Peptides against a protein of PDB entry 3C66. Designs and how they scored, part 51

Target 1, 189 residues: chain A of PDB entry 3C66
Amino acid sequence: KSWANLFEKNDFFFRYKFYLEITAYTRGSDEQHLKWSGLVESKVRLLVMKLEVLAGIKIAHPFTKPFESSYCCPTEDDYEMIQDKYGSHKTETALNALKLVTDENKEEESIKDAPKAYLSTMYIGLDFNIENKKEKVDIHIPCTEFVNLCRSFNEDYGDHKVFNLALRFVKGYDLPDEVFDENEKRPSK

## One batch from the design tools (peptide; aimed at target 1 D84 H160 R168)

Design b2_p27_6_s2 (made by RFdiffusion4, then SolubleMPNN; from b2_p27_6, 14 letters changed)
Fold by OpenDDE base, seed 3:
Structure b2_p27_6_s2 (fold): chain B 189 residues (1-189), chain A 27 residues (1-27)
Amino acid sequence: as target 1 above (189 residues)
Amino acid sequence: SSMEKRIEEWQKYNIELSEKLIEKDEK
């Protein structure tokens, strides 16, 4: 099977039992987010390389297209809630309390000039070597190194009020709805 | 800031949860 077919969205989010979500958050301007998310995205391949060499990881495969969303985010508490609830089907319904910015509503006066949280999410599909079940797969080190790498790139990215970076381990059946098309059935447990 | 520390702790927790989830589903 050609590597080219591995990048089809529909197959990617059904292929793996486990995913690592990498989300860049920005509560600020679109320009700030573009710089931050672009940096994070540029480093994802380095994380993949570090994951692939870990004992117990058979495959770490990135989905190269980011998923982008934005919310009206008037308060710091809202920003914390977004970071807490985003990235899991179980918890994402809590985000319905916030106004999602869409192409249809972005020009509304109440939304256009409102403070926003921007999200860009990258996905890595993970396959584990079950034969090495005795070895704990510690993804903490490469993930922490990745976060530190991104955060240390510019002093401005140290401001957690504006810039955040989260890594979330998610099961395929608990992926956010954004990764599935309307006609696709979510993977079962 | 207190918020920065909280976010850092949250990030670490999520990574740790990832490890626990791996261990659980491989059983």
Scores: peptide ipSAE 0.031, ipTM 0.585, DockQ to the pose 0.128
OpenDDE base, seeds 1, 2, 4, 5: peptide ipSAE 0.028, 0.023, 0.027, 0.027; ipTM 0.557, 0.552, 0.567, 0.530; seeds 2, 4 fail the geometry check

Design b2_p27_6_s3 (made by RFdiffusion4, then SolubleMPNN; from b2_p27_6, 11 letters changed)
Fold by OpenDDE base, seed 1:
Structure b2_p27_6_s3 (fold): chain B 189 residues (1-189), chain A 27 residues (1-27)
Amino acid sequence: as target 1 above (189 residues)
Amino acid sequence: SEIEERIKKWQEYNIERSKKLIEEDEK
């Protein structure tokens, strides 16, 4: 059982042509992010269930763990930029303009007390039923419902200055670098 | 705030774009 699960994890980002990225953003404290991202993560299963029942979706497979990162985020514009650029290989290089918080630098005075944006990203691999060409797969409804569910859970989560939630449909070749190991080759178009 | 509105619009746009991308690839 352990090896099969390990192999499944290792190939997850190569198995599907399409992925749905669910990113919880927090510009605030680590504690705020933990609560927000934890809530979002807890609801992903519900989204998967709703996706799986769509006639055009053959498989909706969630990855088991979130990807976590944080950036120094001095301004609201920086926070908007992070949300715009994150989640795509094509655009993620723009994030190099911001300081990534790491275990090595987190204790630096310039970073320790700096405003931060925290990111937690969940991935769902998607396989579509190509033969049912007639049924327009509309993931908008379940995705919107999911966002509304998460945002309405607490009044504080309505504050877009602090808490954000984005769902991004991404092709496998355009997945962020964070999902691949250093020795893994990115999927080809 | 203007920023909040922009972020909201972006999120909505992203969902719509996702829908279009699915449609284009099924083609």
Scores: peptide ipSAE 0.019, ipTM 0.559, DockQ to the pose 0.122
OpenDDE base, seeds 2, 3, 4, 5: peptide ipSAE 0.023, 0.026, 0.025, 0.024; ipTM 0.535, 0.547, 0.559, 0.541; seeds 2, 3, 4, 5 fail the geometry check

Design b2_p27_6_s4 (made by RFdiffusion4, then SolubleMPNN; from b2_p27_6, 10 letters changed)
Fold by OpenDDE base, seed 2:
Structure b2_p27_6_s4 (fold): chain B 189 residues (1-189), chain A 27 residues (1-27)
Amino acid sequence: as target 1 above (189 residues)
Amino acid sequence: DEIEKRIKEWQEYNIKLSEKLIEEDEK
């Protein structure tokens, strides 16, 4: 099966029990976010390669498209809250306290000039070789290396007040709602 | 599940590491 057939959205978020979420956060301009997220996205393939060589990982497949969202983010506390709550179905409802920026509301005066947090999220589907219980799968190393790689690319990306990068390991049933179409049933436990 | 345990440990570690990095930058 060609890689192309593996990346059909409809099945990707149902194929794996586990996913690695890679979210680039920017509290700043859209231009800043475009540069930051673009960098992160460009390095995801390197992370995949590092994951694939881990003995306990059978498959690491990236989803081809990022998920984009933005919120009005007036305070640093709001930005911290976004980073804490985003990326899990269990916690994402807390984000309802913030104004989601949409195409319908982005031109509203209260939103247009408001401070924003931008999010770009990439997903990697993971299949583990569980049969060899002896092989300790440690995704921490490649994930840390990836974060360091992205953060060290430009000195500006060291500013945690503006730029953040989070990697979250998530079960398929706890994926954010954004990955499913309205008619799709969330995977069960 | 050992994998789940390790994942939790990793998540906790990453959170702690992020907190430490923030704390070190504030120093």
Scores: peptide ipSAE 0.029, ipTM 0.562, DockQ to the pose 0.043
OpenDDE base, seeds 1, 3, 4, 5: peptide ipSAE 0.027, 0.027, 0.028, 0.028; ipTM 0.580, 0.569, 0.538, 0.579

Design b2_p27_7 (made by RFdiffusion4)
Pose (drawn by RFdiffusion4):
Structure b2_p27_7 (pose): chain A 189 residues (1-189), chain P 27 residues (1-27)
Amino acid sequence: as target 1 above (189 residues)
Amino acid sequence: TELPKATLYNSYIYTDGSLSETKEEYF
């Protein structure tokens, strides 16, 4: 074999059938999002611990990099549809109605200056100890405990017209396009 | 200071591989 093989990209978004995504939103400024998403990102490891000790959770595997994007966001209505529609491949297409900030256009006049909404998503891939028969697995408490941990006493993130946090349980075939690069086809049926 | 708004989607997992269609909001 060769050195090129050792350094082959991992296949995180193909190896699990289930993912938990944690999303920090900011309809505000760049630094408002830096602090906000920075706080949320700092707590994600705790969710891994809370989840992984559970009977039923075989592994809670965090990916090493947040997925980031921002859209020009004129109206409150837009910010809300972003939260609604972002996170699932079935629905993320609706985001095409808004202008996405890219490598090419981040420097353009009508974009550099426009108010923006910011997204920061982390992925925890899940695998399960399948109990007995086909049963419901409840991981609600560790998720809400994680939410309650996303706070600061010296910084108010209470204005939800600005700051938001969301979690999604998303099957592998339904992961957002952003997680698969130019090479990779996405998982199927 | 207040807790941020949070939204949870598909909060339950089934061993058959399916997901619930649940949505909850917290403040």

Design b2_p27_7_s1 (made by RFdiffusion4, then SolubleMPNN; from b2_p27_7, 12 letters changed)
Fold by OpenDDE base, seed 3:
Structure b2_p27_7_s1 (fold): chain B 189 residues (1-189), chain A 27 residues (1-27)
Amino acid sequence: as target 1 above (189 residues)
Amino acid sequence: TKNVRATLFNTDIYTDGSLSDSKEVFE
């Protein structure tokens, strides 16, 4: 990763106690994923705008770049597992059963020709107005609207065996390992 | 109509950051 990427990351994943993750999944070609993830990413700003005006949300700040990952995904069950387990430190250990595609292994014959699941994940840092009594934050509403927007925008993505979307609310200490460098300590509970 | 499957995780939240474990699937 370029020095520019490291500089842009800075302390984003330490700055907020809470995050909303938006993950675009594609079990298919890299080209298919680029199109699908690009669509999802292009709509994230609309979600941010809706979050910013919610009662109880003080700040909603998107991270500027998606996180990219891919797994060997030989079965539909594996693809469902990825969608269920990805995005939380608590659950991501289940993905150890799958082969993560890396620059070091991507040219291996067993990986090169294998079916793959591609993931692009956008992060939104959230700050809440804690000074108020414990109140419900209706984040479900803008999330549902976002989901509906992505689902209805283009019929080309209608194959759920190929294209999927997930939104996950997580605490900072439960962020996936991918957001931290080797020298960074995960936020404490 | 074939639509993108989408999942919402833990979107029932409160201002103190507490949440209820939830999973909603759109098919």
Scores: peptide ipSAE 0.610, ipTM 0.933, DockQ to the pose 0.684
OpenDDE base, seeds 1, 2, 4, 5: peptide ipSAE 0.607, 0.603, 0.604, 0.595; ipTM 0.932, 0.931, 0.930, 0.929

Design b2_p27_7_s2 (made by RFdiffusion4, then SolubleMPNN; from b2_p27_7, 8 letters changed)
Fold by OpenDDE base, seed 2:
Structure b2_p27_7_s2 (fold): chain B 189 residues (1-189), chain A 27 residues (1-27)
Amino acid sequence: as target 1 above (189 residues)
Amino acid sequence: TSLPKATIFNSTIYTDGSLSDEKEELE
């Protein structure tokens, strides 16, 4: 299937057994998040290029649209919890302890002026060439390079209390619920 | 404790199709 088909959700989250999730976090203003997430998103293509040349990776296909979410995040501990739990179906239920900001509730006084954590998540579908005699594929290097690239772009992004980044390697059956429509069944193991 | 600059989860896939289970905090 052509790259053009990756612009639509279609079967993207069913097509691959493995996914790399890239989440930009911002505990601050929406404007701060827009800048930070925009930067991160702009660099994803470079990460894809680095992944494609790794031995054992056959395909690295980005899903072109970010997934956006935000939570009321009163404390730094809440922010740490979000970063720890988000991006895995196994752990995402912990986020239910936080108030998800929605279009329906965003104007509520208790939410409107509350500290928020903003999340933008990019997904890369990965296919591996198992025939390669390598015992493992490690994406640590390109991920680290990507992080450094994002963080080094502007000194303002050096505040880890505000701006953060996570890369999570997950199986398709452990993707967050956000990637599936209500009528879609989660991939099986 | 200061937040890391990034976190990497499960950076390795093995030949059996399993993923590593680690949380790496980049400082």
Scores: peptide ipSAE 0.702, ipTM 0.951, DockQ to the pose 0.527
OpenDDE base, seeds 1, 3, 4, 5: peptide ipSAE 0.646, 0.674, 0.684, 0.627; ipTM 0.943, 0.945, 0.949, 0.938

Design b2_p27_7_s3 (made by RFdiffusion4, then SolubleMPNN; from b2_p27_7, 11 letters changed)
Fold by OpenDDE base, seed 2:
Structure b2_p27_7_s3 (fold): chain B 189 residues (1-189), chain A 27 residues (1-27)
Amino acid sequence: as target 1 above (189 residues)
Amino acid sequence: TSLPRATIFNSFIYTDGSLDDSVEELE
């Protein structure tokens, strides 16, 4: 159970009860997203370090490879909807209202030049100190610091209509379908 | 309405495994 094994996916999405999802959103060009997501991804390790020192968190292990997806996103409302619904199995079905961009359809005329929202999602598996008394783990501070770090890097990232960021705690059984292979059964409650 | 600069979902976890349903928008 080395870190290397986690980076090879293995049972990463089955190992932890909780996960923190960090999603970088870009409603713009692929180039814009590459820059934004790359920056966000580069800072995830710093967030991990901050999470590890929280009293209730025993382990914070990043899955170092991002999950990538993109949707046709004609309106700002669609962009908001994506940010609201993405990252949870309970809500991700709402994304079916939008056209998922795939390798198979990306060259279609209706998709190729359409406005798009790009998503890059990083995952951190969390193990809690269960031996401690019941404590509230508040990630507000480290998450806010992380957001500030990402946003302050470049003035261009101040445009929230283009660049956005979400952090989501989820239980293993509520992870998005994207993290599981077709032959894998999602964790049970 | 403008989009927030970030959104934090479920910012509180309890060591017993409970999770809140909070949504925090960072302006």
Scores: peptide ipSAE 0.534, ipTM 0.914, DockQ to the pose 0.561
OpenDDE base, seeds 1, 3, 4, 5: peptide ipSAE 0.518, 0.531, 0.533, 0.529; ipTM 0.911, 0.913, 0.914, 0.913; seed 5 fails the geometry check

Design b2_p27_7_s4 (made by RFdiffusion4, then SolubleMPNN; from b2_p27_7, 9 letters changed)
Fold by OpenDDE base, seed 2:
Structure b2_p27_7_s4 (fold): chain B 189 residues (1-189), chain A 27 residues (1-27)
Amino acid sequence: as target 1 above (189 residues)
Amino acid sequence: TKLPKATIFNSYIYTDGSLDDSVEELE
């Protein structure tokens, strides 16, 4: 498969055992989120490059299209919950306690002017070097560098109450529902 | 409580396919 084919959804979310999710969060305006998420997204390829050189990682392939979602987020606690629960199939059901903003409901009076948390999630598919010896792959350094790179770009992004990031390793079977089409079956363990 | 600048979930992966359940908040 060509590199270009990896940018199409196709079987991307079935191809890898592990995925790294990079989620940019914004509790503020859509304009703020556009800037923040755009920046984060622009740096993902740099993270990929750093991941690729890790000894335990054979392949790191980004899915270039972000997944977008937004929730009514009345409180900071709700914002914290979103950041805690989002990105895993095991926990994402907790988000049902919040109102998902959709094209169908965004004009409703209770939603239109409500505080919102915006989410943009990038995915990196990972293939590991399986060796006889169990090795620990630590992504702390590249992830930290990535975070710092994003945060340092603009002083405005220092406001963690507004702008935030999460990086989550998940197995294919624990990917959020958003990555699958309605007719697709979730990968098995 | 101040939100961290980022959170890393499961920052450790093992070559045997196991995943760490760690949560790291970057301050």
Scores: peptide ipSAE 0.557, ipTM 0.917, DockQ to the pose 0.560
OpenDDE base, seeds 1, 3, 4, 5: peptide ipSAE 0.517, 0.539, 0.535, 0.525; ipTM 0.910, 0.914, 0.915, 0.912

Design b2_p27_8 (made by RFdiffusion4)
Pose (drawn by RFdiffusion4):
Structure b2_p27_8 (pose): chain A 189 residues (1-189), chain P 27 residues (1-27)
Amino acid sequence: as target 1 above (189 residues)
Amino acid sequence: DEDEVHGLLKAKPGEEPEGEIFAILDP
């Protein structure tokens, strides 16, 4: 074999059938999003601990990098559709109605200056100890406990016209395009 | 695959979150 093989990219988004995504949203400024997503990101490891001790959870595997994007966001209505539509491959297409900030256009006049909404998503891949027969597995409490941990007493993130947090349980084939690079086909049926 | 997911939880900071996180898993 060769040195190139050792350094082959991981296959995180193909190896699990289930993922928990944690999303921080900011309809505000760049530094408002830096602090906000910074706080949320700092708590994600705690959710891994809370989840992984559970009977039923075989592993809660955090990915090493948040996925970031922002859109020009004129209206409150837009910010809301972003929260609704972002996160699933079935629905993320609706985001094409808004202008996405890219490597090419981040420097353009009508984009550099436009109000933006910011997204920061972390992924926890899940694998399960499948109990007895096909049964419901309930991981609600550790998810809400995680939400309650996303707070600061010296910084108010209460204005939801600005700051928002969301979690999604998304199957592998339904992961957002952003997680697969130019090479990779996405998982199927 | 016959597994099902019912997972969406939205939280407005400082307010109670809305939604549930769970799945129905087939052996």

Design b2_p27_8_s1 (made by RFdiffusion4, then SolubleMPNN; from b2_p27_8, 12 letters changed)
Fold by OpenDDE base, seed 3:
Structure b2_p27_8_s1 (fold): chain B 189 residues (1-189), chain A 27 residues (1-27)
Amino acid sequence: as target 1 above (189 residues)
Amino acid sequence: DKDEVDGRIRHRPGEEPEGSMSATLTP
């Protein structure tokens, strides 16, 4: 990684109060995941454009690179658990019950032949127009349209046993640990 | 920080994406 790429990463996850997480899930082959995640990633710019035109949103800034992880996922219940718990620091500790696939362990016989869930996560930093009043900003519509766009692209992506897509709206202090380096302190509440 | 976020959308095939996506901003 170039020094410039490391520097851009460090500022991004501290710059915004709010983040939109877009996670593509695949319980299947790495090839299936590459196709699915690649499609989702290719559409993120359209979501950004739809967010930017909302009156309450000042800035929608996509992070340029996906975060990728994979878990041994022997059951459908494990796959549901991953989708439920991933994407929040409050809940991600539940994923410790599953075996994270790493470069160090991927060749182990028990991991090599195991069913896997693959995850690719894109992040969008959001800045809002703050008024001197309590305001509710709703981003449900553009997010729903984005999901429908991705899922309707190919009929194969309608198989929820294999392909899933989730969006999560979080604060910077509740971002997953994966976005921070070991020496970085997560944003305070 | 008094701001609140409620936001999760999950899509199950054959259904509209379920969830809400909103931030409540408090000055």
Scores: peptide ipSAE 0.394, ipTM 0.868, DockQ to the pose 0.769
OpenDDE base, seeds 1, 2, 4, 5: peptide ipSAE 0.375, 0.383, 0.375, 0.375; ipTM 0.857, 0.862, 0.857, 0.857

Design b2_p27_8_s2 (made by RFdiffusion4, then SolubleMPNN; from b2_p27_8, 14 letters changed)
Fold by OpenDDE base, seed 1:
Structure b2_p27_8_s2 (fold): chain B 189 residues (1-189), chain A 27 residues (1-27)
Amino acid sequence: as target 1 above (189 residues)
Amino acid sequence: DDSEVDGRIRHRPGEEPVGSMSATLVP
């Protein structure tokens, strides 16, 4: 049973054509991020439930582990750039202009006291009921409700200079590199 | 696969989330 769950996790980012990315951003302290991301993560199950009841959705499957990253973020413009570029393979290379914080470099004087942007990203794999015709499936409503739920939970999260939340709908071939192991080939179009 | 996605929602506090979130499914 435990091995089967491990195998299912290993192919998660290859299993679906469509993924919903939920990213909590914090430009502040690690403690602030922990609270914010923890809140967002706690609400993902509610979003899944709302997605599952949509007629066009066959499966909404959350990945259980968030992806964590942090960058040196000295300016508000850098923070906006992170929010703009993160979450797509097409655009994520722009993040190379920023210093990624790692366990190896976090104690460097230039990094230790630098302003940081923290990112926590949750993924939902989506499978749709495809009809014998071209169709458009809209998931805007449950996604909007989710954002509103997270943002309205605490007044402190109203500070967009510190706390941000974004959802991105992507195809498997456009997932960020972070979801793949070094030896894994990115899904084709 | 000719299916397409259009989906990004960003939110500024005090405003409604801005963006769209849809998939165009091709048989």
Scores: peptide ipSAE 0.419, ipTM 0.881, DockQ to the pose 0.798
OpenDDE base, seeds 2, 3, 4, 5: peptide ipSAE 0.410, 0.413, 0.412, 0.411; ipTM 0.878, 0.879, 0.877, 0.878; seed 2 fails the geometry check

Design b2_p27_8_s3 (made by RFdiffusion4, then SolubleMPNN; from b2_p27_8, 12 letters changed)
Fold by OpenDDE base, seed 2:
Structure b2_p27_8_s3 (fold): chain B 189 residues (1-189), chain A 27 residues (1-27)
Amino acid sequence: as target 1 above (189 residues)
Amino acid sequence: DEDEVDGRIRHRPGEEPVGSMSATLVP
């Protein structure tokens, strides 16, 4: 399939064995999140460029659209829990303890005025150059540089009570449910 | 031997990002 076909949700989350998840978190206003997530999203291309030049990486392919979600987040502990549990199928069920904000419920009084955590997640599919030997590919450097780039962009983003950024390296079978349609079967191990 | 990932980076302001980000690839 051409590169163009990979920009569609069609088989992107089935095509790669490995994915890098980049999640911008905001416990604050929607406006704050829009600015923060927008910044992070704008820098993803730079991360891709840095990944592509690594010898162990054959392909670094970004999914073009972020995944958006928000939760009622009454406490800082809830916010930490979200950051800890989100982004893995193994752990995401813990988020069921929180109220997911949806278009159907967002106008409910208990939700409308509640503190919220907003999440925007970008995905990069990774294909590696595998030789006939066990190899370790380390992408820590470009990922760290990316985080530093995002965090240092504006001093306002220095408030970890509001703004957070996490990267998660996952296998395709451990991707969050959000990336799959209802009719799609999760990749097997 | 299965491929393994070790990959989470969390960042707190004023600190360097904490975590590792690597994959162990098995042929």
Scores: peptide ipSAE 0.428, ipTM 0.880, DockQ to the pose 0.753
OpenDDE base, seeds 1, 3, 4, 5: peptide ipSAE 0.428, 0.424, 0.425, 0.424; ipTM 0.882, 0.879, 0.879, 0.878; seed 4 fails the geometry check

Design b2_p27_8_s4 (made by RFdiffusion4, then SolubleMPNN; from b2_p27_8, 11 letters changed)
Fold by OpenDDE base, seed 2:
Structure b2_p27_8_s4 (fold): chain B 189 residues (1-189), chain A 27 residues (1-27)
Amino acid sequence: as target 1 above (189 residues)
Amino acid sequence: DESEVDGRLIHRPGEEPVGSISATLVP
């Protein structure tokens, strides 16, 4: 498949063994999240460029569509829980304790005016140059640079009670359910 | 699949990002 086709859903979440998830979190207004997530998303291409030049990385392909979700988030502890549990199939079931905001329920009075955590997640599929030996590939540096770039863009983003950014390295079988259609079976371990 | 990931990086303002982002590749 052409590189261009990886910007469409197709088999992107089945193609790679490893994925880097970039999630922008906002506990605040939709407007705040739009600004924050938009910034983060705008910088993902720079991270991709930095990843592509690492010797251990053969391919770094972004999925260009963000995955968006929001939860009723009444407490800071709930917000921390979201940040801890989101992005892994293994842990995402913990989010069922929170009310997912949907198009069907967003107008309910109990949800409409409730504090919310907004999530926007970008995915990068990674393929590695594997040698005939056990090897550790560390992408800490480019990821840290990316985080610093996003956080330093505006002083307002220094409020971790509102704005957060997390990167998660996951295997294909541990991708969140959101990336798969109802008719798709997640990759096996 | 014996490959492993150690990969969560969470940033708190005023601190360097906490965590590690790495993969251990097994042929």
Scores: peptide ipSAE 0.366, ipTM 0.866, DockQ to the pose 0.784
OpenDDE base, seeds 1, 3, 4, 5: peptide ipSAE 0.364, 0.366, 0.364, 0.357; ipTM 0.866, 0.867, 0.865, 0.860; seeds 3, 4 fail the geometry check

## One batch from the design tools (peptide; aimed at target 1 D138)

Design b2_p28_1 (made by RFdiffusion4)
Pose (drawn by RFdiffusion4):
Structure b2_p28_1 (pose): chain A 189 residues (1-189), chain P 28 residues (1-28)
Amino acid sequence: as target 1 above (189 residues)
Amino acid sequence: EDEVKGFILADGNGKILKDEEMTVTITP
């Protein structure tokens, strides 16, 4: 074999059928989002611990990098549809109605200056100890405990017209396009 | 087929704005 093989990119978004995504939103400034998403990102490892000790959870595998994007966001209505529609491949297409900030356009006049909404998403891939028969697995408490941990006593993130946090449980074939690069086809049926 | 249901939305102070319980049902 060769050295090129050792350094082959991992296949995180193909090896699990289930993913938990944690999303920090900011309809505000760049630094408001830096602090906010920074706080949330700092707590994600704790969710891994809370999840992984559970009977039923075989593994809770965090990816190493947050997925980031921002959109020009004029109205409150837009910020809300971004929260609603972001996170699933079935629905992320609706985001095309808003202008996405890219490598090419981040420097343009009408974009550099426009108010923006910011997203930061982390992925925890899940695998399961499948109990007995087809049964419901409840991981609600560790998820809400994680949410309650996303706080600061010296910084108010209470204005939800500005700051928001969301979690989704998304099957592999329904992961957002952003997680697969130019090479990779997405998982199927 | 496997079934997945889960969505949680909260403000920055931990207030739940919307909750669809975090659950999954997996076929053996």

Design b2_p28_1_s1 (made by RFdiffusion4, then SolubleMPNN; from b2_p28_1, 10 letters changed)
Fold by OpenDDE base, seed 1:
Structure b2_p28_1_s1 (fold): chain B 189 residues (1-189), chain A 28 residues (1-28)
Amino acid sequence: as target 1 above (189 residues)
Amino acid sequence: EDEVEGRIVADGNGNILEDKGMTLTLEP
């Protein structure tokens, strides 16, 4: 079954209690980001396959398209803040201190030539086998294997000031605002 | 309440910069 046809965007982010977020970060050019994010995105299906075979996981369903965003990122500290605060509704308000790059403002002189951080985020919805007992599910191994799959052997990609990959495990009610339409209410706790 | 602990950060060469695990505790 093509998972692409199973859920509309709006239904996908309401359907699961838990999500895995995979974010490719680049502080550099758009060209650098396209190459880096493309590499990461090309490997996500392999992570899904590894998650699907875990006994505690009932469903691992990837969303079809990445979410794209970029910020003016003048300093390394700003880049660290973006990586720390992004991906959680609880913390993402800190990003309001930075200038979000939009189609409307990208040609402004103060933005056009400014250092930028680019973000591409893939989402995987997770459903778990629930028993009538306390259960602990560990997905660390598949996630670390995914990091290894995404590694480049080009030393330029080893610059943590430019290229990073993050995996974040979150609850559905704590998803970033970007996944919901303006008229949608986020899931309740 | 269910508890989620999970964040891994690496550079483009796969060097781990942060590893907080990837664990879910499901409470009945």
Scores: peptide ipSAE 0.751, ipTM 0.962, DockQ to the pose 0.786
OpenDDE base, seeds 2, 3, 4, 5: peptide ipSAE 0.742, 0.738, 0.736, 0.751; ipTM 0.960, 0.960, 0.959, 0.962

